# Ledger of designs, part 93: peptides against a protein of PDB entry 5KEZ

Target 1, 320 residues: chain A of PDB entry 5KEZ
Amino acid sequence: NVAIYNPFRPWWERYQPVSYKLCTRSGNEDEFRNMVTRCNNVGVRIYVDAVINHMCGNAVSAGTSSTCGSYFNPGSRDFPAVPYSGWDFNDGKCKTGSGDIENYNDATQVRDCRLTGLLDLALEKDYVRSKIAEYMNHLIDIGVAGFRLDASKHMWPGDIKAILDKLHNLNSNWFPAGSKPFIYQEVIDLGGEPIKSSDYFGNGRVTEFKYGAKLGTVIRKWNGEKMSYLKNWGEGWGFVPSDRALVFVDNHDNQRGHGAGGASILTFWDARLYKMAVGFMLAHPYGFTRVMSSYRWPRQFQNGNDVNDWVGPPNNNGVI

## One batch from the design tools (peptide; made by RFdiffusion4, then SolubleMPNN)

Design b2_p16_2_s2 (from b2_p16_2, 11 letters changed)
Fold by OpenDDE base, seed 1:
Structure b2_p16_2_s2 (fold): chain B 320 residues (1-320), chain A 16 residues (1-16)
Amino acid sequence: as target 1 above (320 residues)
Amino acid sequence: TAAKIGAAFYIYSRHT
């Protein structure tokens, strides 16, 4: 991914890829392979956060400022380490003046335009699908069990399906022969927008962002909400079907006030209430549960916003 | 049963 130095190595640089090489601040490919093997040998499975909707920001300077040293040029859409070129992006499909998503009530903009300046890949092209599938298949062959598909609402469900259809079975050294990768898709659907979680049910599970948001309001006792209202928690609250839901109290985005949920989201900063929420989630049968493991950073609020919400995870292993 | 709908929530950009 891009190495960002202003601010200094933020967490979100990880979501600006310039190649599919496994060289990041978390480690190299050999270290990753070692971890996957050790985890699989004790029954712990690995699911990769796969960033396949886009490459890096269009305004990032060209050069070799990346975690694996690969050259890239956002201005010319040149990513030779893949390789991608100007033919592999949706610049010509997006009809907004800026090239960015300007109206989230327009599904075509949401899927064909750039998410906050991130260069949008043309997933309708078989070439692009194949390059992504090769990346994911490499991970499958290493021994991962599945994927979180980042920014799924910004991809057409059919394009995702086409990529998934190219995937190998899981590694038979650890999984039964013929096993398929576990897929869950990040789709922010709180209602009121044209793109729905149900659009993606055919590809796998979907994140249910209503879960953490609504649970937060209940436990915080906002708007007269009561724990007794959780008696029909799940589908009774308008959530997606349990067998399609991946549920969580918080994620890395809304933990920082970003994404979906706003101030209702409970985090480790509110330790007592957070433990209550996580305990409830783990005890209740609705959905497939995900527990957050995060880190502290020096929060500084100005005008209601944390000016240090960019701070990345601690790193002392020497990998840059 | 009818679905329970809470307060409105806001969406923010996750990248800078």
Scores: peptide ipSAE 0.031, ipTM 0.627, DockQ to the pose 0.075
Fold by OpenDDE base, seed 2:
Structure b2_p16_2_s2 (fold): chain B 320 residues (1-320), chain A 16 residues (1-16)
Amino acid sequence: as target 1 above (320 residues)
Amino acid sequence: TAAKIGAAFYIYSRHT
């Protein structure tokens, strides 16, 4: 991915890929392979956060300022380490004046235009699908158990399916023969928008952002809500079917106020209430549960926003 | 700038 130095190595640089090489601030490919093996040998499975909707931002300077030293040129859409070229992006398909998503109520823009300037991959092309599948298959062959698909809302479900159809079975050294990768898709659907979580059920599980948002409101006792109202928690609250849901109290985005749920989201900053919410989630049978492991950072609020929301994990001069 | 793009990451698409 791109190496950003202003601000200094933010967490979000990880979501601006310039190659599919497994060399980042977390380590190189050999170290990753070693970790996966050690984890699998003790029954801990690895699921990769796969960024396949886009490459880096269009305004990033060309050069070799990347975690693996790979050259890239956003201006010419040149990513030779993949390789991608100008033919592999949706520049000509997006019809907005800026090339970015301008109307999030237009499903076509949401999927065909750039997300906040991030170069949008032409996932309709078999070449692009194959390059992504090769990346994911390499991970599968190493021994990962599945994937979180980042920014799935911004990809056509059919394009995702086409990629998934190219994937190998899981590594039989650790998984039963014929096992398929576990897939969960990040789709933010709180209602009122054209793109629905149900559009993605055919590809795997989806994130249920209503879960943390609503649970936070109840635990905080906002609007007179009571714990007793959780009697029909799950589908009774309008959530997706349990077998399609991945549930969580918070994630890295809404922990910083960037995602769905707003101020209702509970985090470790509100320790008592957060423990109550996480305890309830783990005790209740609805959905596949995900527990957050995060870190503290020096928050500085200005006009209601944390100006240090970019701060990444604890590190030693950029090395994690 | 790269910083602006990063800071705006999912701000518009995820705030509902």
Scores: peptide ipSAE 0.038, ipTM 0.766, DockQ to the pose 0.146; fails the geometry check
Fold by OpenDDE base, seed 3:
Structure b2_p16_2_s2 (fold): chain B 320 residues (1-320), chain A 16 residues (1-16)
Amino acid sequence: as target 1 above (320 residues)
Amino acid sequence: TAAKIGAAFYIYSRHT
């Protein structure tokens, strides 16, 4: 991915890929392979956060400022380490003036235009699908158990399906023969927009962002909410079917006070309430549960926003 | 048992 130095190595640089090389701040491919092996050998499975909707931001300077030193040029859409070129992006499909998503009530913009400047891959192309599948299959062959598909809301469900159809079975050294990768898709659906979580049920589980948002209000006793109201928790609260839901109290985005939950989201900053929420989540049968492991950072609020919400995990001069 | 009504939340822009 891009190595960003202003701000200094933010967490979100990981979501700006320039190649599919397994060479990042966390280590190289051999180290990753070693970790996956060690984890699998003790029954701990690895699920990769796969960033396949886009490459890096359009405004990032061309060069070799990346975690593996690969050259890239956002301006010309040149990512030779893949390789991708201008033919592999949706620049010609997006009809907005900026090239970015401008209206989230326009499903076509949401899927064909750039998410906050991130160069949008043309996932309708078999070439692009194949390059992504090759990346994911390499990970499967290493021994990962499945994937979180980042920014799934911004990909056409059919394009995702086409990629998934190219995937190998899981590595038989650790998984039963014929096992398929576990897929969960990040889809932010809190209502009010045309794109729905149900659009993605056919590909795998989806993130239920209403879960953490609603649970936060209940645990905080906002608006007169009571724990007794959790009697019909799950589908009774308008959530997706349990067998399609991946649930969580917080994630790396909304623990920073934004994106699909707002101030209701409970985090480790509110330790007591957070433990209550996580405990409830783990005890309740609804959905597939995900527990967040995060870190402290020097929060500085200005006008209600944390100006340090970019801060990544503890590191040694950028190396994790 | 009736479904609960939730608040609307904003989309996060994480890649600025």
Scores: peptide ipSAE 0.033, ipTM 0.637, DockQ to the pose 0.078; fails the geometry check
Fold by OpenDDE base, seed 4:
Structure b2_p16_2_s2 (fold): chain B 320 residues (1-320), chain A 16 residues (1-16)
Amino acid sequence: as target 1 above (320 residues)
Amino acid sequence: TAAKIGAAFYIYSRHT
């Protein structure tokens, strides 16, 4: 991914890929392979956060400022380490003036235009699908158990399916023969927009962002909400079917007040309430649970926004 | 029992 130095190595640089090389601040491919092996050997499975909707931001300077030193040129859509070129992006497909998503009520924009300036891959192309599949298959062959598909809302479900159809079975050294990768898709559906979580049920589980948002309001006792209202928690609250839901109290985005959930989202900053929420989540049978592991950072609020929401995990001069 | 309806939240924006 791109190495960002202003601000200094933010967490979100991870979501600006320039190649599919397993070479990041976390280590190189050999180290990753070693980690996966060691984890698998003790029954800990690895699920990769796969950033396949896009490459890096369109405004990032060309060069080799990346975690693996790969050259890239956002301006010309040149990512030779893949390789991708201008033919592999949706620049001509997006019809907005800016090239970015401008209206989230336009499903076509949401899927064909750039997410906050991130160069949008033309996932309709078999070439692009294949390159992504190659990346994911390499990970599968290493021994990962599945994937979180980042920004799935911004990909056509059919394109995702086409990629998934190219995936290998899981590594039989650790998984039963014929096992398929576990897929959960990040789709933000809080209602009010045309893209629905149900659009993605065929590909795997979907993040249920209503879960954390609603649980937050209840635990906070906002709007007269009561714990007793959780009696029909799950589908009774309008959530996706349990077998399609991946649930969580917070994630890295809404923990910072962005993405989905707003101020209702409970985080470790509100320790007592957060523990209550997480405890409830783990005790309740609805959905597949995900527990957040985060860190403290020096929050600085200006005009209601944390200007340090970019701060990544504890590191030593960029080294994690 | 009627399902709870979500409120409007901040649009998706996380980086860049």
Scores: peptide ipSAE 0.031, ipTM 0.650, DockQ to the pose 0.083

Design b2_p16_2_s3 (from b2_p16_2, 12 letters changed)
Fold by OpenDDE base, seed 1:
Structure b2_p16_2_s3 (fold): chain B 320 residues (1-320), chain A 16 residues (1-16)
Amino acid sequence: as target 1 above (320 residues)
Amino acid sequence: MATKIGAAFYIYSRHT
């Protein structure tokens, strides 16, 4: 991914890929392979957060300022480490003046335009699908059990399906022969927009962002909400079917006040209430549960916003 | 989520 130095190596640089090489501040490929092996040997499975909707920001300076040292040129859409070129992006499909998503009520715009400047890959192209599949298959062959598909809302479900159809079976050293990767898709659907979680049910599970948002309001006792109302928690609250839901109290975005959920989201900063929420989630049968593991950073609020919400995970191992 | 585009920081929301 792009190496950002101002601010110094923020968490969000990890979501600006310039190659599919496995070398970041979190480690190199050998270290990753070692971790996956050790985890699998004790029954702990690894699922990768796969950023396949886009490459880095369109206005990032060209050069080799990346975690693996790969050259890239966002201006010319040149990513030779993949390789991608100007033919592999949706620039010609997006009809907005900025080239970015401007109206989330336009599903075509949401899927064909850039997410805040992030270069949008042309996933309709078999070449692009194949490059992504090669990346994911390499991970599968290493021994990962599945994937979180980042920004799935911004990809056509059919394009995702086409990529998934190219995937290998899981590594038979740890998984039964013929096992398929576990897939869950990040789709933010709080209602009111044309793109729905149900559009993606055919590809795998979907993130249910209503879960953390509503649970937060209940535990915070906002708007007269009561714990007794949780008796029909899940589908009874208008959530997606349990067998399609991946549920969580918070994620890395809304933990920082970004994205879906707003101020209702409970986090480790709200220790007591957060423990209650996580305990409830783990005890209740609805959905596939995900527990957040995060880190502390020096929060500093200005006008209601944390100006240090960029701070990345601690790193002292010398990996660039 | 925050992204750096050029010299500016952009905070984007994946919903409206």
Scores: peptide ipSAE 0.031, ipTM 0.751, DockQ to the pose 0.120; fails the geometry check
Fold by OpenDDE base, seed 2:
Structure b2_p16_2_s3 (fold): chain B 320 residues (1-320), chain A 16 residues (1-16)
Amino acid sequence: as target 1 above (320 residues)
Amino acid sequence: MATKIGAAFYIYSRHT
């Protein structure tokens, strides 16, 4: 991914890929392989956060400022480490003036235009699908158990399926023969927009962002909400079917208090209430549960916003 | 911190 130095190595640089090389602030491919092996040997499975919707931002300077030193040029859409070129992006498909998503009520913009300037990959192309599949298959062959697909609402479900259809079975050294990778898709669906979580059920589980948002409201006793109202928690609250849901109290995005639940989201900063929410989630049978493991950072609020919400995990001069 | 287009994304940029 790109190496960002202003601000200094933010967490979100991870979501701006310039190659599919396993070479990041967390280590190199050999170290990753070693970790996966050690984890698998004790029954801990690894799921990779796969960023396959886009490459880095179009405004990032060209050069070799990346975690593995790979050259890239966002301006010319040149990513030779993959390789991608201008033919592999949706620049010509997006019809907005900016090239970015301007209207989230237009599903075609949401999927064909750039997410906040992030160069949008032409996932309709078999070449692009194959390059992504090769990346994911390399991870599968190393021994990962599955994937979180980042920014899934920004990809056509059929394109995702086409990629998934190219994937290998899981590594038989640790998984039963014929096992398929576990897939869950990040889809932010709080209602009110044309793209629905149900559009993606065919590809795997989806994130249920209503879960943390609503649970936070209840636990905080906002708007007269009571714990007794959780009697029909799950589908009764309008959530996706349990067998399609991945549920969580918070994630790295909404932990910073913006969007997809906003201020209702409970985090470790609200220790007592957070423990209540996590305990409830783990006790309740609805959905596949995910527990957050995060870190403290020096929060600095200005006008209600944390100006340090970019701060990444604890590191030594950028090295994790 | 203000976010530049193409420099960073926030969760509220992924939905309205």
Scores: peptide ipSAE 0.033, ipTM 0.754, DockQ to the pose 0.145; fails the geometry check
Fold by OpenDDE base, seed 3:
Structure b2_p16_2_s3 (fold): chain B 320 residues (1-320), chain A 16 residues (1-16)
Amino acid sequence: as target 1 above (320 residues)
Amino acid sequence: MATKIGAAFYIYSRHT
């Protein structure tokens, strides 16, 4: 991914890929392979956060400022380490003046235009699908158990399916023969927009962002909400079917006011209430649960926004 | 039991 120095090595640089090489601030490919092996040997499975909707931001300077040293040029859409070129992006499909998503009520914009400037890959192309599949298959062969598909809302479900159809079975050293990778898709659906979580059920589980948002409201006792109202928690609250849901109290985005959920989201900053929420989530049978492991940073609020929401994990001069 | 729906919430930009 890109190495960003202003601000200094933010967490979100990880979501701006310039190659599919396994060299990051967290380590190199050998170290990753070692970790996966050690984890698998004790029954801990690894699921990779796969960023496959886009490459880095269009405004990032060209050069070799990346975690693996690979050259890239966002301006010319040149990512030779993949390789991608201008033919592999949706620039010609997006009809907005800015090239970015301007209207989330237009499903075509949401999927064909840039998410906050991130160069949008042409996932309709078999070449692009194949390059992504090669990346994911390399990880599968290393021994990962599955994937979180980042920004799935911004990809056509059929394109995702086409990629998934290219994936290998899981590594038989640790998984039963014929096992398929576990897939869950990040889809932000709080209602009111044309793209629905149900559009993605065919590909795997989806994130249920209503879960953390609503649970936060209840535990905070906002709007007269009571714990007793959780009697029909899950589908009774209008959530997706339990067998399609991946649930969580918070994630890295909404901890920082990004994504979905707003101020209702409970985090480790609200330690007591957060423990209650996580405890409830783990005790309740609805959905597949995910527990967040995060870190503290020096929050600084200006006009209701944390100006330090970019701060990445504890590091030594950029190295994690 | 009738479906209970809480308050509506907003979607924010993912990246700064």
Scores: peptide ipSAE 0.028, ipTM 0.604, DockQ to the pose 0.068
Fold by OpenDDE base, seed 4:
Structure b2_p16_2_s3 (fold): chain B 320 residues (1-320), chain A 16 residues (1-16)
Amino acid sequence: as target 1 above (320 residues)
Amino acid sequence: MATKIGAAFYIYSRHT
């Protein structure tokens, strides 16, 4: 991914890929392979956060300022380490003046335009699908158990399906023969927009962002909400079917006040309430549960916004 | 027994 130095190595640089090389602040491919092996050997499975909707931001300077030193040029859409070129992006498909998503009520914009300036890959192209599949298959062959598909809302479900159809079975050294990768898709659906979580059920589980948002409201006792209302928690609250839901109290985005849920989201900053929420989540049978492991950072609020929301995990001069 | 369904919330943003 791009190495960002202003601010200094933010967490979100991870979501600006310039190659599919397994070479980042967290280590190289050999180290990753070793980790996966060790984890698998003790029954701990690895799921990769796969950033496949886009490459880095359109405004990032060209060069070799990346975690693996790969050259890239966002301006010319040149990512030779993949390789991608101008043919592999949706620049011509997006019809907005900015090239970015301008209207989230336009599903076509949401899927064909740039998410906050991130160069949008032309996932309709078999070439692009194949490059992504190659990346994911490499990980599968290493021994990962599945994937979180980042920004799935911004990809056409059929394109995702086409990629998934290219995936290998899981590594038989650790998984039963014929096992398929576990897929969960980040889809932010709180209602009110044309893209629905149900659009993605065919590909795997989806993130149920209503879960953390609603649970936060209840536990905070906002708007007269009561714990007793959780009696029909799950589908009874309008959530996706349990067997399609990946549930969580918070994630890295909404923990920082971004995305879905706003101030209702409970985080480790609200330790008591957060523990209650996590405890409830783990005790309740609805959905597949994900527990957040995060870190403290020096929050600095200016005009209601944390100017340090970029701060990444504990590191030693950029090395994690 | 039916219970109350909570109210809705706001839109997506990522990164600064």
Scores: peptide ipSAE 0.031, ipTM 0.599, DockQ to the pose 0.061; fails the geometry check

